# Designs tried in a protein design run: peptides against a protein of PDB entry 3T6J. Part 350

Target 1, 375 residues: chain A of PDB entry 3T6J
Amino acid sequence: PIVESYIGFIESYRDPFGSRGEFEGFVAVVNKAMSAKFERLVASAEQLLKELPWPPTFEKDKFLTPDFTSLDVLTFAGSGIPAGINIPNYDDLRQTEGFKNVSLGNVLAVAYATQREKLTFLEEDDKDLYILWKGPSFDVQVGLHELLGHGSGKLFVQDEKGAFNFDQETVINPETGEQIQSWYRSGETWDSKFSTIASSYEECRAESVGLYLCLHPQVLEIFGFEGADAEDVIYVNWLNMVRAGLLALEFYTPEAFNWRQAHMQARFVILRVLLEAGEGLVTITPTTGSDGRPDARVRLDRSKIRSVGKPALERFLRRLQVLKSTGDVAGGRALYEGYATVTDAPPECFLTLRDTVLLRKESRKLIVQPNTRLE
Target 2, 372 residues: chain A of PDB entry 3T6J as posed
Amino acid sequence: PIVESYIGFIESYRDPFGSRGEFEGFVAVVNKAMSAKFERLVASAEQLLKELPWPPTFEKDKFLTPDFTSLDVLTFAGSGIPAGINIPNYDDLRQTEGFKNVSLGNVLAVAYREKLTFLEEDDKDLYILWKGPSFDVQVGLHALLGHGSGKLFVQDEKGAFNFDQETVINPETGEQIQSWYRSGETWDSKFSTIASSYEECRAESVGLYLCLHPQVLEIFGFEGADAEDVIYVNWLNMVRAGLLALEFYTPEAFNWRQAHMQARFVILRVLLEAGEGLVTITPTTGSDGRPDARVRLDRSKIRSVGKPALERFLRRLQVLKSTGDVAGGRALYEGYATVTDAPPECFLTLRDTVLLRKESRKLIVQPNTRLE

## One batch from the design tools (peptide; made by RFdiffusion4, then SolubleMPNN)

Design b2_p30_6_s2 (from b2_p30_6, 15 letters changed)
Fold by OpenDDE base, seed 3:
Structure b2_p30_6_s2 (fold): chain B 375 residues (1-375), chain A 30 residues (1-30)
Amino acid sequence: as target 1 above (375 residues)
Amino acid sequence: DAALLIQELQELDPNPEKEDWVETRPSVRM
């Protein structure tokens, strides 16, 4: 339809246990031009899913072609406006019934209107490039995040009758080399089982899928980027992610050892993964601002994205998926919370950096939603 | 948990009258 809407208890981010949805709703108009790009992405989705770093046995048995549209939001009611949406939020339903994807295009456009002088934590030489390609890179990231992130992966399930949705004898855990030893039992869901980490973990997986697959030339081509432009889009997408990981520290509460935003926690985790990769891929350097107060710079070596970043992300993303598929809460929690831990340990001194992030925090943006007219 | 929030979008307030929500998650005692 030209007009899209939904309303109900949808996103569970505000539930400490990740189970209960917040009541939200939107009304939006389809952007046909932008939707065409996502349609091309959908057309390639089945093939692109094979590029993900887990065995086919850990992927959905059958690809269900989803809808994917770009939407210009007229009204949105909720605690926050997302950049993209993948629904339903139930993995079992995604696996059996399919899903819908939307990109909130005009909302993204608002986020792109950042003044150069207010762009924090980037090298001066990266600012113009970042400003130029932030929007396009976000389109790529959103598309991949929703369609191939949230839309990917299989949960191993034993149903109420004792039947498995996987072959216990032949499916091998790629991390252990052993047969599958854990799965979701009847009545267990992703959210119920992984509880407090479920939302952020899934967002981390989806964001990681975006970063990983944006390196694929076919993806960039779908979005209309080739040659140097494609490389710049890739660079800015990765740069944005590592920057976001630093910015994420705002949403960490040290006193409670708690994260207040699932997506930002996810981005911090990714930053930690890429920092761990080493080899000069990512560097965070404390600096002094022009005001004489603490500042910082994030550097990403574009020449090391494929050689260092991709392999690190591949390994991490595979682990995320395997642990998710097998319902290994203990392993999943250990992995994820390990990377989500914020300390003041050198060399990064993240708690100190958090102070810098808070010092450089921008005022919250307000969205004034548009009107439309029949002419 | 299927909404993508971009770093700048997470700070957007669609309703200025609405209080900022804090995703308070209980500490799982390991």
Scores: peptide ipSAE 0.013, ipTM 0.429, DockQ to the pose 0.059; fails the geometry check
Fold by OpenDDE base, seed 5:
Structure b2_p30_6_s2 (fold): chain B 375 residues (1-375), chain A 30 residues (1-30)
Amino acid sequence: as target 1 above (375 residues)
Amino acid sequence: DAALLIQELQELDPNPEKEDWVETRPSVRM
């Protein structure tokens, strides 16, 4: 078997300022069959990057072809087990040296395991479809999230010698129509500059890239989906995201007005963006369960994903990238914290929904180290 | 900074009301 491992101070999710890495590590075996799918995605990455909703001037100048491998994890040490990883987490290294993507395949398989009777917040008509396509849709999302999410976008930098990595005279901010007025100075990083929102903001950008690009026919073809199957994969991917945004409320602490999980905060932000789009795209309806206790249903109108959802996500995703590229912390914070705010204002009443989410909380899934045997 | 955590891996609840279930997955062939 091909064995891969990593170890060190890697993820900074436990640092309130998003700068200090937590010590983690894994040992895994390469899944060759699944890796082949991600290799096809890598082969199309340069083309797909052009489909992202920002000018080429806001994209990396040079595409550095990464490795993308599906891994079956034997052991993992850390506070959280990811479904996918993009490393290194240093933007300067990503720009100059490249990056590696991994999908933790057997960890994903655990995530796919959902019993129909325990599946919360979905309409009955969606449950079977969700169960059928959750796995495949999640593979698509993880691939896009890691490769084209975390792997995309340019930071405008002025180096220690005063040189810019962009043309100050010709590059235009698509949101303002003006020249670039802010950038990263020498020694400034994404994490150091955006600090408390950096991790969640970046996860939100990456998740949004996944949703946005999964609408592209070429992506579905790469993963082997055509016709009605492709449309179902798209639908379930978007449905999963809006559901996740509701589930995310578990990780909000009202008393402290803070989020305890970066990815969940990101998913809630996306839900808010799609709700703001209106036009019946997403509907969250409080209900009463069969037990007489509060429940809720999330509905996504599949016919409005492209007409309503895509444009809303496009605008939002572009804003995320522009603010990131220009190092506009004030603008970025205002945008992101605005969508991350949890209130009990109608019609959504998110704090009330949070109580419902907590009430309907599923039993914790336990990840157990697999056994290996030499035959 | 760049990891996708499994959304269904919830933090340990100090007061679990429901029992956990276990599902079996295929082993990795070496």
Scores: peptide ipSAE 0.014, ipTM 0.442, DockQ to the pose 0.053
Fold by OpenDDE base, seed 1:
Structure b2_p30_6_s2 (fold): chain B 375 residues (1-375), chain A 30 residues (1-30)
Amino acid sequence: as target 1 above (375 residues)
Amino acid sequence: DAALLIQELQELDPNPEKEDWVETRPSVRM
């Protein structure tokens, strides 16, 4: 087997200041079969980028082909095991030496090992399908999220010499119909400009790219899904996202009006976008569980994913990208925080739903690392 | 700028369902 490992101070999630890395280490084995799928996705990336809902002028001039590998973790030392890793975390090294995308495949598989009877917030008719396709759909989502989500879009920049990386006379903002009126100045970065919303906003963009592009037949073919299987993978991927948006409420602190987890905030935003689309695409129904306590059900109308969901997501995703490209912090914050706001307003009553989510929260699970045997 | 994009990719939710995972990882067949 091909063995990969890393060790060192890598992720800063445990640092209250977000600056100091936690010491981590892993040993993993390359999943050749899944890695081959990611390689095929990488090979198609330049073409798939053209399917994203923004003009080529808002896309990178050249796609830099990263390495993308699926790993089965044998041992992981740290406070938590990630589902995906992009390394190195140093921007200067990423620019000069390159970067590697890694999917921790068996971590993803474990995350979805929920027993049917413990699977919350889904209709009974969806549970078996969800269990069957959660893993495969997540592989698709992660691949798209990493490669074409984070890997897409152009920032409009004016360099220190005053030169622009775009034609100010010809590039048109597709949302306004006007010329580009804002950009990143020398020394300004995505994180420096968008600050408190930057991480969650970018995750939301990447997740949205995943949902949007998973509808493309070529993507499904790359992952080996055709016909009814492909449609089921799409459905479960979208269903998982809307469910995740509900589950995300656990990570909202009403007293502080604060989100404690960037990805969950992103998923909630996507849920809000899809709810806003209306037309019966997504429905959250408060119910009473078998225990007599509050419960809820999320419904996604499969037949409306393409007709209602895709256009809604397209518009939203384009807005995210345009605001990101132009460095429009005011517009970006207004858009994102608007969807990230949690209130108890009808019909959703999200604060009440949050109580339900907390009530239905499963006990903290322990990650047990696998044993490997040579046969 | 490719460099900015890569930094954002690193923030994959390590636990997408954020369920307290008692997850038995399937045995990796070597």
Scores: peptide ipSAE 0.010, ipTM 0.424, DockQ to the pose 0.061; fails the geometry check
Fold by OpenDDE base, seed 4:
Structure b2_p30_6_s2 (fold): chain B 375 residues (1-375), chain A 30 residues (1-30)
Amino acid sequence: as target 1 above (375 residues)
Amino acid sequence: DAALLIQELQELDPNPEKEDWVETRPSVRM
């Protein structure tokens, strides 16, 4: 088998300032069969990057073909096991030197086995569909999240010699209509500038890219879905995200006004964006469970994903990228923290919903060392 | 960056309670 490993100070999720890496490592075996679909995605990456909702001036100057590998993890030493990885974590290096993507296939496979009776917050009519397509939708989302999410966008930089990697006279900020007024200076990184919101903000951008691009027919074709199946995968992917936004409330600490998990905060932000879009796209309804205790239902109107959801994500995602590219910390923080704020204000009453989420909390999966098998 | 798309694995708790965890053992194909 082909064995891959990495070790070092890599991910900064446990740093409150989003800067200091946690020491981690893994050993994994390459899943050749599963890697093939991601190779097809890589082959289309340059074209798909053009579908992202920002000007070419905010995208990489030159496309650098990354690799994308599906890995079956033998051992993972760290605080959490990811579903996918994009490295290096320095955006400046990503745009100049390239990057690597991995999907942790056997980690994803564990989550595919969802028990219907334990599936919370969905309408009964959606549960079977959700169970059927959760796995495939995860594959799509991970691929897009890593390759085209984390792998997209340009940071505007002034180097140590004072040279810019963009034309200050001609590049226009699409949100303001003005010339670029801020950028990263030598030694400044995404994490160093955006600090406490950097990880969650970037995850939000990557997740949003996944939702946005999964609507593209070519993406679903790459993953082998056509017709009604493709539409179901799209629906379940979006449904999973809005459900995740509700589940995310578990990871909010009201007393400290902080989030304990960057990805879940990101998913809550996306939920807020889609709720703000209105028009009946997303509805969260408090209910009463069979046990007489509080429950809730999330409903996503399938017919409004493209007409309402996509435009909302387009605008939001463009703003995320523009603020990231320009190093506009003030604007970025205002935008992101605005959507990440959790209150009990009507109509959503998120703090009340949080109580419901906590009440309905299920035991988490603890992935332990696997066995190997020959096929 | 690393995507944690499985909700059951999202929390980065340094001291997870054992009672809150269900052991799952995947297979690795060779």
Scores: peptide ipSAE 0.032, ipTM 0.597, DockQ to the pose 0.061

Design b2_p30_6_s3 (from b2_p30_6, 19 letters changed)
Fold by OpenDDE base, seed 5:
Structure b2_p30_6_s3 (fold): chain B 375 residues (1-375), chain A 30 residues (1-30)
Amino acid sequence: as target 1 above (375 residues)
Amino acid sequence: NVDLLIQELEKLDPNKEKEDWVDTAPTVRM
């Protein structure tokens, strides 16, 4: 087997300022079959990057072909086990040296293990479809999230010599119609500028890229889905995201007005964006469970994903990228914190829904390291 | 049974804020 490992100060989620890495490491084995799908995605990455909803001037000048592998984790030492990894986390190195993408396949498999009877917040008619396609749709989402999410977008920089990595006279901000008014100065990084929102904001951007690009026929083809299957994968991917946005409320602390998990905050933000789109795209309905206690149902109108959802996500994703590229912390914070705000305001009543989510939460899954044998 | 063990552990510290569950989002940190 091909063995992969990494070790070091990598993830900074435990740093409130997103700057200091936590020491972690893993040992894993390459899953060749799943890696082949990601290799096909890598082969199409340069073309798919052009489908993202920002001008080429806001995309990286040079695409650096990464390695993308699916790994079966043998051991993982750290505070949390991710489903996917993009390394290094240093943007300057990503721009110059490239990056590696990794999907932790057996971690995903554990996450997929859901009993139908325990599946919360879905309509009965969606449960079987969700169970069938959750795994495949998640593979699509992870691939897009890592490769084309975290792997996309340019930061406008002025270096120590005063030179810009963009043409100040010709590059236009698509949101304002004006020339670029802000950028990163020498020594400024994504994390240093956006600080407390940097991690969650970036996860939101990456998740949004996944949802947006999964609508592209070429993506579904790469993963081997056509016709009705492709549409079901799209539907379940979007359904999973809106459900995750509701589940995310578990990780909000009302007393501190803060989020405890960056990805869950990101998913809640996406839910808010899709709810704002209106037109019956997403509906969250409080219900009563069979036990007589509060419950809820999330509905996604599949017929409105392309007509309502895609345009809403397009606009939002473009704004995320433009604000990121220009280092507009004030604008970025205003946008992101606006959608990340949790109140009990009608019609959603998110704080009330949070109580329902907490009431219906599943027991925490424990991940146990696997064993291997030589045959 | 892992579920039973979890239930027992939850009873021991009901106020323990659930640490980050399996980050099912590919944590590609930027």
Scores: peptide ipSAE 0.019, ipTM 0.489, DockQ to the pose 0.184; fails the geometry check
Fold by OpenDDE base, seed 2:
Structure b2_p30_6_s3 (fold): chain B 375 residues (1-375), chain A 30 residues (1-30)
Amino acid sequence: as target 1 above (375 residues)
Amino acid sequence: NVDLLIQELEKLDPNKEKEDWVDTAPTVRM
């Protein structure tokens, strides 16, 4: 077997300022069969990057072919085990040296093990479909999230010598119609500028890329889905995201007005974007469970994903990227914190829904390290 | 029984904040 490992101060999710890395490490074995799917995605990455909703001037100048590997984790030391990884976590290095993507396959497999009777907040008609396609849809989402989410976009930089990595006279901000008014100066980084929102904001961008690009037929074909199966994978991927946005409320602390988990905050933001789109795309309905206690149902109208959901996500995702590229912290913070705000205002009453989410909270999953043997 | 073990562990610290762990929605990291 091929063994992969990494160790060091890598992820900064536990730092409220997104600056200090947690010391972590893993040892894993390459899953060759699953890696082959991701290799096909890598082969199409340069073309798929062109499908993202921002001008080429806001994309990387040169595509650097990354590695993408599916791994079965043998041991993981850290505060949490991710489903996917894109490294390095430095945008400058990603632009100049390239990056590597990893999917933790056996971690995903454990995450997919959901019993129907324990599946919360879904309509009964969606439960079987959700169980069937959760795994495959998540493989698609992880691949897109890591490779084309974290692996996409350009930062506008002025170096120490005063040189720009973009043409100041010709590059136009698609949101304002004006020339670029802000950029990263020497010594400024994504994390240093966006600070408290940097991690969650980037996760939101990457998740949005996944949802947006999973609508592209070529993506589904790469993963081996066609026809009705492809449509079901798309539906379940979007359904999973909106459900995750509701579940995210568990990780909000009202008393401190803060989020305790960057990915969950990101998923809540996406839910808010899709709710704002209106037209019956997403509906959250408070209900009463069989136990007589509060419950809720999330409904996603499949027929409105492309007509309502995609345009809303496109506009939002473009704004995320433009604000990131230009280092517009004020604009980025205003946008992101606006969607990340949790109140009890009608019609959603998110604080009340949070109580329901907490009431229906699932038990914490534990991952036990696997064993290997020679046969 | 893993579920029983989890329940026992949760009883030890019922107020422990949920860590960044693989849950109902697995975390994808940058």
Scores: peptide ipSAE 0.016, ipTM 0.479, DockQ to the pose 0.186; fails the geometry check
Fold by OpenDDE base, seed 1:
Structure b2_p30_6_s3 (fold): chain B 375 residues (1-375), chain A 30 residues (1-30)
Amino acid sequence: as target 1 above (375 residues)
Amino acid sequence: NVDLLIQELEKLDPNKEKEDWVDTAPTVRM
């Protein structure tokens, strides 16, 4: 088997300031079959980057072809095991040297192991479809998230010599219609500037890229889905995201007004964006479970994904990228923290929903070292 | 029963719920 490993100070999720990496390491085996799908995605990446909702001036000047592999983890040392990895985490290096993408396939498989009777917050009519397509939809989402999410976008930089990596006279901010007014100075990084929101903000951007680009027929084709299957994969991917946004409330601590998990915060933000879009796209309905206790249902109107959801996500995703590119921390924080705020305001009553989420909380998943055998 | 085992393990670390961790939800990056 082909073995991959990494080790070092990599992820900053445990740093409240988003800057200091946790020491981690893994040993994994390459899944060749799944890696081939990601290689096809890589082959289309340069074209797909053009589909992202920002001007080319906000995208990397040159596409650097990354590696993308699916890995089955044998051992992982760290505070948590990710489903996907994009490294390095330094945007400057991503822009100049390139990056590597990894999907931890067997971690995803564990995430998929939910029994129908334990599947919370979905309508009964959606459960079978969700069970059928959650795996495939996750493969699509992870591929897009890592490759075209984390792998996209340009930071506007002024180097130590005072030179800009963009034309100050011609580049226009699509949100303001004005010239670029802010950028990263020498020594400033994404993490150093955006600090406490950097990790979650970036995850939100990457997740949003996944949802946005999964609507593209070429993406579904790359993963082997056509016709009704492709539409079902899209629907389940979006449904999973809005459900995840509700589940995310588990990771919010009201007393401290903080989030304990960056990805779940990101998913909640996306839920808020899609709820704000209105028009019946997403509906969260408090209900009473069969046990007589509070429950809830998330509904996603499939027919409104493209007409309502896509435009809302497009606008939001563009704003995320523009604020990131320009190093506009004030604007970025205002946008992101606005959507990340959890209140009990109607109609959603998120704090009340949180109580429901906690009540319906599934048993914590335990990741156990896998067995391997020679066949 | 795996669920029961997990519950028993959770009792060993009652503060784990309060800790930051990376969820195994889709597209969790490390």
Scores: peptide ipSAE 0.020, ipTM 0.483, DockQ to the pose 0.146; fails the geometry check
Fold by OpenDDE base, seed 3:
Structure b2_p30_6_s3 (fold): chain B 375 residues (1-375), chain A 30 residues (1-30)
Amino acid sequence: as target 1 above (375 residues)
Amino acid sequence: NVDLLIQELEKLDPNKEKEDWVDTAPTVRM
């Protein structure tokens, strides 16, 4: 089998400033069958990038075809095992040299194993559908997240020689209607500039890309879903995200006003965006569990995903990208931290919900490294 | 067999029934 591996200081999620990598390594085997789906996604990537809700001027000037491979992990050393990977993390290199994507397929498969009775915060009528489509929907989400999320968007840069990678006279900020007023200077990077919010912000952007583009029929077709199945995959993907946003509260520390996990913070932000959209798209209802203790239910109105959810996400995602591209840290921080704020304000009462989440918390998964052998 | 590997992983995970998105989160590599 073809073996993939890396080792080194790779992910910066554990750095409060988002700059220093955690030492990590893996060894994995290529899953050729699953890789074929991602290859089809790659083949459509250039076209799908055009579906993203920002002007081409805010997208990479040239699409660089990445590698995308599904991997079955044999060993992983780190604080956690990701579902997917996009490398390198340096946006400048992504723009000029391209990137690689991987999906850790067998890790995802493990995550798909969920007992119905232990599935928290879902309506009873959603549980079977969720269990059925969680895996497939997550494959879609990971693929989009890595390839078209992390793999998308342009940073406006002025190099050390004073040259811009964009036309200052013609490029218009779609949010302001004005010329570009800010950019990355020489030596500035995404991480250095956005610092404490960089990782989570980028994850939020990537997750939002996944949700947004999973609505595209071509995406579902690439993954082999059509008709009712495609709609169910979409529904479960969105449902999973809003549920994850609630679950994310576990990783918020009220006393420090701090998030301890970048992806979970991102998912909470998305939940807040979709809640803000209103119109009954997302509803979180406090309930009482069978044990007589607090519980909650998340409901997503399937019929409003396209009509309410998509436009809300479109606007939000565009803002994320524009602020990222322009290096507008103040604007980006204001936007992102605004949605990442956890209070006990009605109607959601998120701090109270956090108590419920903690009450219903299950032990973290312990992934045991498998063995393999040649026959 | 990759499928077998997946099955083995599932068997070996004592918390496989417990969902933790953190352990399956997409990531960006530096």
Scores: peptide ipSAE 0.016, ipTM 0.424, DockQ to the pose 0.213; fails the geometry check

